# Peptides against a protein of PDB entry 6FBK, part 25

Target 1, 90 residues: chain A of PDB entry 6FBK
Amino acid sequence: EDTGVRVELAEEDHGRKSTIALRLWVEDPKKLKGKPKDNGAIEFTFDLEKETPDEVAQEMIESGFFHESDVKIVAKSIRDRVALIQWRRE

## One batch from the design tools (peptide; aimed at target 1 I42 M60 S63 F65)

Design b2_p24_8 (made by RFdiffusion4)
Pose (drawn by RFdiffusion4):
Structure b2_p24_8 (pose): chain A 83 residues (1-30, 38-90), chain P 24 residues (1-24)
Amino acid sequence: EDTGVRVELAEEDHGRKSTIALRLWVEDPKDNGAIEFTFDLEKETPDEVAQEMIESGFFHESDVKIVAKSIRDRVALIQWRRE
Amino acid sequence: SKRERFKVSKEKYEELLEEEEEEE
């Protein structure tokens, strides 16, 4: 399927960087803006950041697993491209 | 606060939509 929540890199991926800057926004919901944040790959969780985005007023409380996966896919996509 | 962690931009959102339309 599809999530409709786009998550992309914010800064050039340099490798061997334990923290990465990401940008998240929504195109299909099935602030209306972009959200930039940092993510620690070895420590922080996509679900943790998703909940913070919940407790910050971006999405609904029960819409956490959806946003957590969208972030998770990008983290996965970055690491696969990191071989 | 937890909100302070996040930078939000409507201008950047509009730029991303324009870039997507150009690619299409």

Design b2_p24_8_s1 (made by RFdiffusion4, then SolubleMPNN; from b2_p24_8, 10 letters changed)
Fold by OpenDDE base, seed 4:
Structure b2_p24_8_s1 (fold): chain B 90 residues (1-90), chain A 24 residues (1-24)
Amino acid sequence: as target 1 above (90 residues)
Amino acid sequence: SIKDRFKVSREAYEELLRRREEAA
């Protein structure tokens, strides 16, 4: 499923740390129910061992980046990228 | 604090847009 939300590594992953640097941006805003506050790439660290995509997505909602109705879409975007990164680490 | 967790980068965003434009 194309969420219209993109997530990528903000820096090269050598598979040595439990934390990774990510950046998230909206490529197709019409895929979202709500309208994002502003355009830009959201950069953040993600702890592969301690955090979940749903928790981080919820924090983004609380920060006002996205509408609450889009929390699952944002979470899925993060989850898919994290899963891919973890797969590459194996 | 969630305030300190997320950094909005316009420069990174513009770079992404440029890459997208080049790919199109």
Scores: peptide ipSAE 0.650, ipTM 0.889, DockQ to the pose 0.838
OpenDDE base, seeds 1, 2, 3, 5: peptide ipSAE 0.646, 0.649, 0.645, 0.646; ipTM 0.888, 0.889, 0.888, 0.888

Design b2_p24_8_s2 (made by RFdiffusion4, then SolubleMPNN; from b2_p24_8, 9 letters changed)
Fold by OpenDDE base, seed 1:
Structure b2_p24_8_s2 (fold): chain B 90 residues (1-90), chain A 24 residues (1-24)
Amino acid sequence: as target 1 above (90 residues)
Amino acid sequence: SVADKFKVSREEYEELLEKREEEK
């Protein structure tokens, strides 16, 4: 499934710490909320042991980055990337 | 705070879009 929400590593992952730096962005500019100049790639740290994609997605919605209706696709995008990173660490 | 957790970069976003279009 292509959610249109992209999540990538913001820095190289050496698999040594429980936190990773992520960058989240919307592929289709038409899906941007508000003024384009006010939007951009969202950079954040994700704690693999303490945080969940759902919780982080909820925080993004609360921060006004996305509509409430998009919380699940945002969470899925984070989850998919995190799962891939964890798989690569094995 | 939650607001401090997220950093927005417009420049990085534009670069990512450009790279994506070039890959098509």
Scores: peptide ipSAE 0.593, ipTM 0.859, DockQ to the pose 0.858
OpenDDE base, seeds 2, 3, 4, 5: peptide ipSAE 0.584, 0.577, 0.237, 0.591; ipTM 0.856, 0.855, 0.680, 0.857; seed 5 fails the geometry check

Design b2_p24_8_s3 (made by RFdiffusion4, then SolubleMPNN; from b2_p24_8 with K2V R3K E4D K10R K12E E20R)
Fold by OpenDDE base, seed 1:
Structure b2_p24_8_s3 (fold): chain B 90 residues (1-90), chain A 24 residues (1-24)
Amino acid sequence: as target 1 above (90 residues)
Amino acid sequence: SVKDRFKVSREEYEELLEEREEEE
């Protein structure tokens, strides 16, 4: 499913640490129920061992980046990218 | 702080959009 939200590595992943740097941005805003307050790429670290996409997505909502109704869309976009990164590490 | 873990880059966002437009 195309969530309209893109997530990519913000830096090269050498598979050396449990944390990765990610960049998230809205590619297709009409896929979202709400409208993000600010247009921009959100950069953050994600701990592959300690964090979940749902938790990070919720933090983004709490930070005011997205509407609460879009938390699952944001979480899915993170999850899909994280899964791909983890697959590449194996 | 939860807010402090996220950094917003407008420049990177605009570059990403430009790249997408070039691919279309």
Scores: peptide ipSAE 0.545, ipTM 0.854, DockQ to the pose 0.910
OpenDDE base, seeds 2, 3, 4, 5: peptide ipSAE 0.501, 0.538, 0.544, 0.523; ipTM 0.836, 0.851, 0.854, 0.846; seed 3 fails the geometry check

Design b2_p24_8_s4 (made by RFdiffusion4, then SolubleMPNN; from b2_p24_8, 10 letters changed)
Fold by OpenDDE base, seed 3:
Structure b2_p24_8_s4 (fold): chain B 90 residues (1-90), chain A 24 residues (1-24)
Amino acid sequence: as target 1 above (90 residues)
Amino acid sequence: SVKDRFKVSREEYKKLLEERELLE
């Protein structure tokens, strides 16, 4: 399902470490309930062993990037990309 | 700080928008 939020690798993944660099941005703002404060790509490190998409999404809300009503859609976007990356590593 | 873990890149965002426009 298209969330309107895109997540991609910000760095090449060689599958050697538990952390990955991600880039997240809004592709279709109409899919969001709230309005993002700023237009930009959010770059961050994600720990595949210690963190969850839901936790990171919550942190983005706390940081003011998205409205609280969109936490689930943001989390799903991260989850879907992380799943693909993990699949590729196998 | 939780906020410090996220870096906003305006340059990368601009590139992404330009790439999207080229695909349309």
Scores: peptide ipSAE 0.563, ipTM 0.856, DockQ to the pose 0.857
OpenDDE base, seeds 1, 2, 4, 5: peptide ipSAE 0.225, 0.561, 0.193, 0.488; ipTM 0.616, 0.856, 0.588, 0.824

## One batch from the design tools (peptide; aimed at target 1 G40 T45)

Design b2_p25_1 (made by RFdiffusion4)
Pose (drawn by RFdiffusion4):
Structure b2_p25_1 (pose): chain A 83 residues (1-30, 38-90), chain P 25 residues (1-25)
Amino acid sequence: EDTGVRVELAEEDHGRKSTIALRLWVEDPKDNGAIEFTFDLEKETPDEVAQEMIESGFFHESDVKIVAKSIRDRVALIQWRRE
Amino acid sequence: FMEEWEYDRTVEKNGRTFKVYKRKE
């Protein structure tokens, strides 16, 4: 399927960086803006950041697993492109 | 992509910083 939550890199992916800057926004919901944040690949969890975005007023409380996966896919996509 | 966006505000939670952007009009 599709999530409709787009998560992309914020800064050029340099490799061997344990923290990456990401940008998240929504195009299909099935603040209406972009959310920039940092993510630690070896430590932080997509679910943890998703909950913070919940506790920060971006999405509904039960909409956490959906946003967590959208971030997770980008983290996965960046590491696969990192071989 | 960020050329279409401008800074709006910042939200801080549990030591984390979320920078919020709006589209340029």

Design b2_p25_1_s1 (made by RFdiffusion4, then SolubleMPNN; from b2_p25_1, 10 letters changed)
Fold by OpenDDE base, seed 3:
Structure b2_p25_1_s1 (fold): chain B 90 residues (1-90), chain A 25 residues (1-25)
Amino acid sequence: as target 1 above (90 residues)
Amino acid sequence: MMENLEFDKTVEVNGKTFKVYRKKK
């Protein structure tokens, strides 16, 4: 489902390492309860073995990127992309 | 992907690094 938040690979994934580079941005701000601080994009690494979408989303909240009420939608966006990437690796 | 982006800053929270890009005006 459309969360209004887009997450894509920031680099090509060769499926050789447990870390991936992701880029996240708001495509439809109306899907969020709060107003994001910035209208650009956020790039970060994601460790497929050690990190969780919820934890990363929470860190984004703590940094002020998103309102606390949007932590779940942000986490879902990350989770959906990560799952897709993992499925492609199979 | 979004267009018209430029590097803004790096933010670190609890050891997690986020590279922030902003839209050009």
Scores: peptide ipSAE 0.755, ipTM 0.927, DockQ to the pose 0.769
OpenDDE base, seeds 1, 2, 4, 5: peptide ipSAE 0.753, 0.754, 0.752, 0.755; ipTM 0.927, 0.927, 0.925, 0.928

Design b2_p25_1_s2 (made by RFdiffusion4, then SolubleMPNN; from b2_p25_1, 12 letters changed)
Fold by OpenDDE base, seed 3:
Structure b2_p25_1_s2 (fold): chain B 90 residues (1-90), chain A 25 residues (1-25)
Amino acid sequence: as target 1 above (90 residues)
Amino acid sequence: SMSDYVFDKEVVVRGKTFKVYKRKE
């Protein structure tokens, strides 16, 4: 489903390490309950073995990037992309 | 593309780094 939040690889994934670089941005702000502070993009690493989409999303909330009411939609966006990446590695 | 963005700031929360880019005007 279209969450209005896009997550893409920030670098090519060769499937050799447990960490990946991701880039996240809001494509459709109307899908969010809150109003994001900025309209840019956020780049971050994601450890496929140690981190979870929910934890990273929560950290983004604490950073003030998104409203607390949007933590689940942000987490879902990350989770969906991570799942695709993992499936592609198989 | 990323050519539409410029580096803005780096934010660290509980040890995790987030690189923030802003859209070019």
Scores: peptide ipSAE 0.754, ipTM 0.930, DockQ to the pose 0.900
OpenDDE base, seeds 1, 2, 4, 5: peptide ipSAE 0.753, 0.753, 0.753, 0.753; ipTM 0.930, 0.930, 0.930, 0.931

Design b2_p25_1_s3 (made by RFdiffusion4, then SolubleMPNN; from b2_p25_1, 11 letters changed)
Fold by OpenDDE base, seed 5:
Structure b2_p25_1_s3 (fold): chain B 90 residues (1-90), chain A 25 residues (1-25)
Amino acid sequence: as target 1 above (90 residues)
Amino acid sequence: SMADYEFDKTVEVKGKTFNVYRRKE
């Protein structure tokens, strides 16, 4: 599913650490119910063992990056990328 | 490419840090 939100590795993943660096940005704002205040990118770490996409998405909403109504779409974007990274590590 | 971006600010919430970049005009 095209969420309109892109998530990529912000650094090379050697598959050695449980923590990865991610970069997130809106590619298609029409897919979101709210209108992000910024059109840039957000970089953050993600702990593959301790964190969940839903928790991180909620934190982004609380930070004001996205509207609360878009928490699920943001979480899905993170989840999908994390899954790909994990599959690649196997 | 991140060459099109510049650092804007750092946001911290519930112990998590987010580095925010904005697109260059």
Scores: peptide ipSAE 0.751, ipTM 0.933, DockQ to the pose 0.894
OpenDDE base, seeds 1, 2, 3, 4: peptide ipSAE 0.751, 0.750, 0.750, 0.751; ipTM 0.932, 0.931, 0.931, 0.932

Design b2_p25_1_s4 (made by RFdiffusion4, then SolubleMPNN; from b2_p25_1, 12 letters changed)
Fold by OpenDDE base, seed 4:
Structure b2_p25_1_s4 (fold): chain B 90 residues (1-90), chain A 25 residues (1-25)
Amino acid sequence: as target 1 above (90 residues)
Amino acid sequence: MMEEYEFDKTVEVRGKKFVVYRKKK
C-alpha cells in the first residue's frame, strides 16, 4: 500500500553490514494526517538487528518531523523498505 | 535527486542522528 512516504537506500547495499543508510521523504502529503514540518529528506541509519521501524518512527515523531498520528504510516514505510532490502539480501 | 537538496540540520533524539536536507529554492 502506498503510504505517501518514500524510503530508499541512501547508500549502496552490499549486504555485508547489519546497518543500512536510509533516506526518507514525503511523496504524497495527502496520505498523512498531519503536515510535516520539513519538505525535504531525512537520512538515517537503520540497524537491522537492533532497531525496529516503530521505534525509529517514534524517534522521528519526537524530532518533530511528523505528527504523532502518523507514527504508524511512517513505521510502515520504513518496515516495507527494510523488508524489501532484507529480501534482496537472501 | 539529491542535487536539488541541501543540508539543513542534524537532529538527534535518544541518541539517534537524523540528517535533514531541504529542497533548494
Scores: peptide ipSAE 0.754, ipTM 0.929, DockQ to the pose 0.902
OpenDDE base, seeds 1, 2, 3, 5: peptide ipSAE 0.753, 0.754, 0.754, 0.754; ipTM 0.927, 0.928, 0.929, 0.928

Design b2_p25_2 (made by RFdiffusion4)
Pose (drawn by RFdiffusion4):
Structure b2_p25_2 (pose): chain A 83 residues (1-30, 38-90), chain P 25 residues (1-25)
Amino acid sequence: EDTGVRVELAEEDHGRKSTIALRLWVEDPKDNGAIEFTFDLEKETPDEVAQEMIESGFFHESDVKIVAKSIRDRVALIQWRRE
Amino acid sequence: SVELGKLLREVTSKSGRVFKVYEIV
């Protein structure tokens, strides 16, 4: 399927960086803006950041697993492109 | 990639994380 939540890199991926800057926004919901944040790959969890975005007023409380996966896919996509 | 307009607001989480919210161009 599809999530409709787009998560992309914010800064050029340099490799061997334990923290990456990401940008998240929504195009299909099935603040209406972009959300930029940092993510620690070896420590932080997509679910943790998703909950923070919940507790910060971006999405509904039960919409956490959906946003967590959208971030997770980007983290996965960046590490696969990191071989 | 999405283009960014002005900064709308910054949100600091309980863990100290900073979310920067921008307009979408």

Design b2_p25_2_s1 (made by RFdiffusion4, then SolubleMPNN; from b2_p25_2, 8 letters changed)
Fold by OpenDDE base, seed 2:
Parts: sequence; C-alpha cells; structure tokens
Structure b2_p25_2_s1 (fold): chain B 90 residues (1-90), chain A 25 residues (1-25)
Amino acid sequence: as target 1 above (90 residues)
Amino acid sequence: MVELGELVEERVSKSGKVFKVYEIK
C-alpha cells in the first residue's frame, strides 16, 4: 500500500551487519493526517536486531517530524522497507 | 529516487537516536 512516505536505503546493503542506514521522506503529504513540520529527507540508522519500526516512528513523532496521528503510517513505511531488505538478505 | 542537497538540521531523540535532515532538491 502507498503510504505517501518513502523509505529507501541510504547505503548499499551487503547483508553483513545488523544496522542499516535508511532515508525517509514524504512524497504524498495528502496521505498523512497531519502536516509534516519539515519537508526534507530524514536519514537514520536502524538496528535490525534491536529496533522496531513502531519505536523508531514514535521517536520521530516525539522529535517533531510528524503529527502523533501519523505514527502508524510512518511505522508501516519503515516496516515495509525493512521487510524487503530482510527478505532480500535471505 | 530523490536528489538531496545540504544537511539542514540534525535532531537527537530522547533515547539518543540521531536524525539527520537533508534538503530535497
């Protein structure tokens, strides 16, 4: 499903480490309930073994990037990309 | 893909996670 939020690898993944660099940005703001404060690309690390999409999304909300009502859609965007990365590693 | 510009800001969550924001061209 198109969440309007894009998440891509910010680095090439060779499947060697548990941490990956991700880049997230809003492509279709009308898919979000709240208006994002910023319109840039957010880069961050994601630990495939220790972190969850929901927790990271919540941290982004608390950091002021998105409205609290959009935590699930942001989490889904991260989850979907992470799943693809993990499936490709198999 | 998207073309990025300069780093415009950097935020740190309460847990210490770093979020770097780059300009989108």
Scores: peptide ipSAE 0.809, ipTM 0.957, DockQ to the pose 0.859
OpenDDE base, seeds 1, 3, 4, 5: peptide ipSAE 0.801, 0.808, 0.808, 0.803; ipTM 0.957, 0.957, 0.957, 0.957

Design b2_p25_2_s2 (made by RFdiffusion4, then SolubleMPNN; from b2_p25_2, 8 letters changed)
Fold by OpenDDE base, seed 5:
Structure b2_p25_2_s2 (fold): chain B 90 residues (1-90), chain A 25 residues (1-25)
Amino acid sequence: as target 1 above (90 residues)
Amino acid sequence: MVELGELVKEVVTKSGKVFKVYEIK
């Protein structure tokens, strides 16, 4: 499913650390219910062992990056990218 | 990927997580 939100690695992943650097931005705003305040790329670390896409997405909502109704779509975009990274490491 | 510009915002959550926002060129 195309969430309209893109998530990519912000740095090369050598599969050594439990943390990865991610970059998230809106590619298709029509997929979101709300209108993000900013149109930039959000960079952040993601701990593959301790964090969950839902928790990080919720923090983004609380920080005002996205509308509360878009928490699940944002979480999905993160989850999908993380899954791909995990699969690539295997 | 996407080409980034300058850092325009940095947000620190209550949990201490840092979100850095860069301008998209």
Scores: peptide ipSAE 0.817, ipTM 0.959, DockQ to the pose 0.898
OpenDDE base, seeds 1, 2, 3, 4: peptide ipSAE 0.815, 0.816, 0.816, 0.816; ipTM 0.958, 0.958, 0.958, 0.958

Design b2_p25_2_s3 (made by RFdiffusion4, then SolubleMPNN; from b2_p25_2, 8 letters changed)
Fold by OpenDDE base, seed 4:
Structure b2_p25_2_s3 (fold): chain B 90 residues (1-90), chain A 25 residues (1-25)
Amino acid sequence: as target 1 above (90 residues)
Amino acid sequence: SIELGRLVKEVVTKSGKVFKVYEIK
């Protein structure tokens, strides 16, 4: 499913660190229920051992980046990208 | 694919996590 939210690596991943740098932005706002406050790309680190997509998505909601009704969509976008990265590491 | 511009916002959560927002060209 196309969530309308893109998540990509913000740095090259050599599979050596437990943390990765990610970049998230809205590609298709029509797929979100709410209207994002900003229209930029959000960069952040993600700890593959300690953090979860749901928790990070919730932090983004609390920070005002997205409407609370879109938490699952944001979490799914992060989860899908993280899964791909993990699969490539194996 | 996108092209980034300047840093327009930096948010620090209660847990200390940092979110940096860059404009998209």
Scores: peptide ipSAE 0.836, ipTM 0.965, DockQ to the pose 0.839
OpenDDE base, seeds 1, 2, 3, 5: peptide ipSAE 0.835, 0.836, 0.835, 0.836; ipTM 0.965, 0.965, 0.965, 0.966

Design b2_p25_2_s4 (made by RFdiffusion4, then SolubleMPNN; from b2_p25_2, 7 letters changed)
Fold by OpenDDE base, seed 5:
Structure b2_p25_2_s4 (fold): chain B 90 residues (1-90), chain A 25 residues (1-25)
Amino acid sequence: as target 1 above (90 residues)
Amino acid sequence: MVELGELVKEVVSKSGKVFKVYEIK
């Protein structure tokens, strides 16, 4: 499913660290229920062993980046990218 | 990918996670 939210690596992944740098931005705002305050790219680290997409998405909502009703769509965007990264590592 | 501009703000969550926001060109 196309979430309208794009997530990409912010750095090259050599498969050596449990922490990766990600970049997230809205590509299709029509897919979101709310209107994000910002139209930029959000860079953040993601610990593949300790963090979950849902938790990080929730933190973004609490930080005011997205509407509360969009937590799952944001989480899915992160999850899908993380899965691809992990699959590539294996 | 996307071409980024300047850093417009940095947000720290309640847990201490840092989110850096960059302009998109």
Scores: peptide ipSAE 0.820, ipTM 0.959, DockQ to the pose 0.898
OpenDDE base, seeds 1, 2, 3, 4: peptide ipSAE 0.818, 0.819, 0.819, 0.819; ipTM 0.959, 0.959, 0.959, 0.959

Design b2_p25_3 (made by RFdiffusion4)
Pose (drawn by RFdiffusion4):
Structure b2_p25_3 (pose): chain A 83 residues (1-30, 38-90), chain P 25 residues (1-25)
Amino acid sequence: EDTGVRVELAEEDHGRKSTIALRLWVEDPKDNGAIEFTFDLEKETPDEVAQEMIESGFFHESDVKIVAKSIRDRVALIQWRRE
Amino acid sequence: TTHTHTRTVTHPKTGRKFTVTTETT
């Protein structure tokens, strides 16, 4: 399927960086803006950041698994492109 | 004309910062 939540890199992916800057926004919901944040690959969880975005007033409380996966896919996509 | 607005939201439990950018026409 599709999530409709776009998560992309914020800074050029340099590799061997344990923290990455990301940008998240929504195009299909099936603040209306972009959300930039940092993510630690070896430590932080997509679910943890999703909940923070919940507790920060971006999405609904039960919309956490959806946003967590959208971040997770980007983290996965960055590491696969990292071989 | 389009105006860009940027603000920062700090999470109280972790101190994490979210930079939110929105546009108004």

Design b2_p25_3_s1 (made by RFdiffusion4, then SolubleMPNN; from b2_p25_3, 14 letters changed)
Fold by OpenDDE base, seed 4:
Structure b2_p25_3_s1 (fold): chain B 90 residues (1-90), chain A 25 residues (1-25)
Amino acid sequence: as target 1 above (90 residues)
Amino acid sequence: EVVRLERKVVNPKTGKVFTVVTEVE
């Protein structure tokens, strides 16, 4: 399913660190229930061993980036990208 | 000329840092 939210690597991943740099932005705002706070991309680190997509998505909500009703959509976008990255590492 | 602007946002509960990146001409 197309969430309307895109997540990509912000830097090249050599598979050496437990942390990766991600960039997230809204490509299709019509797929979200709420209106995103900013038009720009959000860059952040993601610890593959300690963090979860749901937790990071919730932190974005608490920081005011998205409406609380869109937490699962944001989490799914992060999860899907992280899964792809982990599959490439194996 | 396109200029990259960054705004640092810190989650008030966990302290996690998010950087909002925008491009302006």
Scores: peptide ipSAE 0.753, ipTM 0.932, DockQ to the pose 0.755
OpenDDE base, seeds 1, 2, 3, 5: peptide ipSAE 0.752, 0.753, 0.753, 0.753; ipTM 0.932, 0.932, 0.932, 0.932

Design b2_p25_3_s2 (made by RFdiffusion4, then SolubleMPNN; from b2_p25_3, 15 letters changed)
Fold by OpenDDE base, seed 5:
Structure b2_p25_3_s2 (fold): chain B 90 residues (1-90), chain A 25 residues (1-25)
Amino acid sequence: as target 1 above (90 residues)
Amino acid sequence: EVVRIEREVVNPKTGKVFRVVTEVE
């Protein structure tokens, strides 16, 4: 599913630590209910052992980056990238 | 890869930091 939100590694992953740096940006704003406030990308760390995509997405909403109705779209984008990263580590 | 840091946002509830960046063209 194309969420319209893209998530990529902000740094090279050597598979040595549980924390990774991610960069998230809106590629297709039509997929979102709300209009993002920023035009740039959002960089953040993600702890593969302690954090969840849903929690981080909710934190972004609370920080004012996205509309509350888009939390699941944002979460899915993060989840898909995280899953891919974890798969590549195996 | 070079990015410009526009601003940093701290989640008021958790304290997590989100950095807003733009690509340098």
Scores: peptide ipSAE 0.765, ipTM 0.935, DockQ to the pose 0.578
OpenDDE base, seeds 1, 2, 3, 4: peptide ipSAE 0.764, 0.764, 0.765, 0.764; ipTM 0.934, 0.934, 0.935, 0.934

Design b2_p25_3_s3 (made by RFdiffusion4, then SolubleMPNN; from b2_p25_3, 14 letters changed)
Fold by OpenDDE base, seed 3:
Structure b2_p25_3_s3 (fold): chain B 90 residues (1-90), chain A 25 residues (1-25)
Amino acid sequence: as target 1 above (90 residues)
Amino acid sequence: MVERIEREVVNPKTGKVFRVTTERE
């Protein structure tokens, strides 16, 4: 499923830290119900042990990046990338 | 010329920092 939201590592992951740096941006805004306030890339840290994609997505909504109706699609985008990273570490 | 602008957004509830990079002409 193409969410229209891209998430990638902002730095190389050596699999040693519990935190990773991620970069997120909207590739296809038509896939979102709302219109993002910003059209740029968002970089943030993600703690693999303490944070969840849903919580971080909600934080982005609260920060005004996305409409509340798009929280799940944003969370899925983060979750999918995090899963790939975790699978690669194992 | 395209300029890259960086800014930080802090979540008002948790304090999580998001660094935003945008472009403008």
Scores: peptide ipSAE 0.707, ipTM 0.921, DockQ to the pose 0.877
OpenDDE base, seeds 1, 2, 4, 5: peptide ipSAE 0.706, 0.707, 0.706, 0.707; ipTM 0.921, 0.921, 0.920, 0.921

Design b2_p25_3_s4 (made by RFdiffusion4, then SolubleMPNN; from b2_p25_3, 13 letters changed)
Fold by OpenDDE base, seed 3:
Structure b2_p25_3_s4 (fold): chain B 90 residues (1-90), chain A 25 residues (1-25)
Amino acid sequence: as target 1 above (90 residues)
Amino acid sequence: MVVRIEREVVHPKTGKVFRVTTEVE
């Protein structure tokens, strides 16, 4: 399902590090229950071994980027991208 | 003129850094 939230690699992934750089932004705000704080792209590192999409999504909400009602949609967006990246590494 | 603004947001507990880039006209 199109979450309206897009997540992409912010750098090339050579499969050497456990950390990756991600960029997240809202393409369709109508898919969100709340309004995001701003329309900016958010870049962050993601540790494939230590972090989870749910934890990072929660951190983004607690940092004020999204409403708490959208934690699942944000987490799903991150999870889907991370899953693809992990698949490509195999 | 479109200006790109960059800021960092740090999670209050974990310290995770989120870099935000916004375009403003």
Scores: peptide ipSAE 0.727, ipTM 0.930, DockQ to the pose 0.911
OpenDDE base, seeds 1, 2, 4, 5: peptide ipSAE 0.726, 0.726, 0.726, 0.726; ipTM 0.929, 0.930, 0.930, 0.929

Design b2_p25_4 (made by RFdiffusion4)
Pose (drawn by RFdiffusion4):
Structure b2_p25_4 (pose): chain A 83 residues (1-30, 38-90), chain P 25 residues (1-25)
Amino acid sequence: EDTGVRVELAEEDHGRKSTIALRLWVEDPKDNGAIEFTFDLEKETPDEVAQEMIESGFFHESDVKIVAKSIRDRVALIQWRRE
Amino acid sequence: SKRLVIKMERIDGKLKIVEKRWEDV
């Protein structure tokens, strides 16, 4: 399927960086803006950041697993491209 | 066109909104 939540890199991926800057926005919901944040790959969880975005007024409380996966996919996509 | 950009930082273990700005699309 598709999530409709786009999560992309914010800064050039330099490798061997434990923390990355990401940008998240929505195109299909099936603040209406971009959300920039940092993510620690070895420590922080996509679910943790998703909940914070919940507790910060971006999405609904029960819309957490969906946003958590969208971030997770980007984290996965950046590590696969990291081989 | 312009889109709202929201910057968040982790402060005391929580993510908080530290900046809002507009950028060109």

Design b2_p25_4_s1 (made by RFdiffusion4, then SolubleMPNN; from b2_p25_4 with S1G L4R I17V K20V W22E D24E)
Fold by OpenDDE base, seed 5:
Structure b2_p25_4_s1 (fold): chain B 90 residues (1-90), chain A 25 residues (1-25)
Amino acid sequence: as target 1 above (90 residues)
Amino acid sequence: GKRRVIKMERIDGKLKVVEVREEEV
């Protein structure tokens, strides 16, 4: 599903680390309930073994990047990308 | 155009902003 939030690898994944570098930004703001305070991108590391998309999304909201009503949308966008990356590693 | 890029890292178990830059999109 197209969440309107795009998540891509910030660097090439060689499949050797449990941690990946991701870049997240809003591609279609109409799909969000709230209005993000910033139109920029967020780069962050994600530990495939220790972290969850929901917790990361919550932290981004607490940091003021997204409205609390969009936590699930943000989390889903991260989850979907992470799943694709994991599938490619297999 | 330019886009702001916020780099976050986990510090003491919490995601924190460590860098702010602009890149060409």
Scores: peptide ipSAE 0.728, ipTM 0.936, DockQ to the pose 0.907
OpenDDE base, seeds 1, 2, 3, 4: peptide ipSAE 0.727, 0.727, 0.727, 0.727; ipTM 0.936, 0.935, 0.936, 0.936

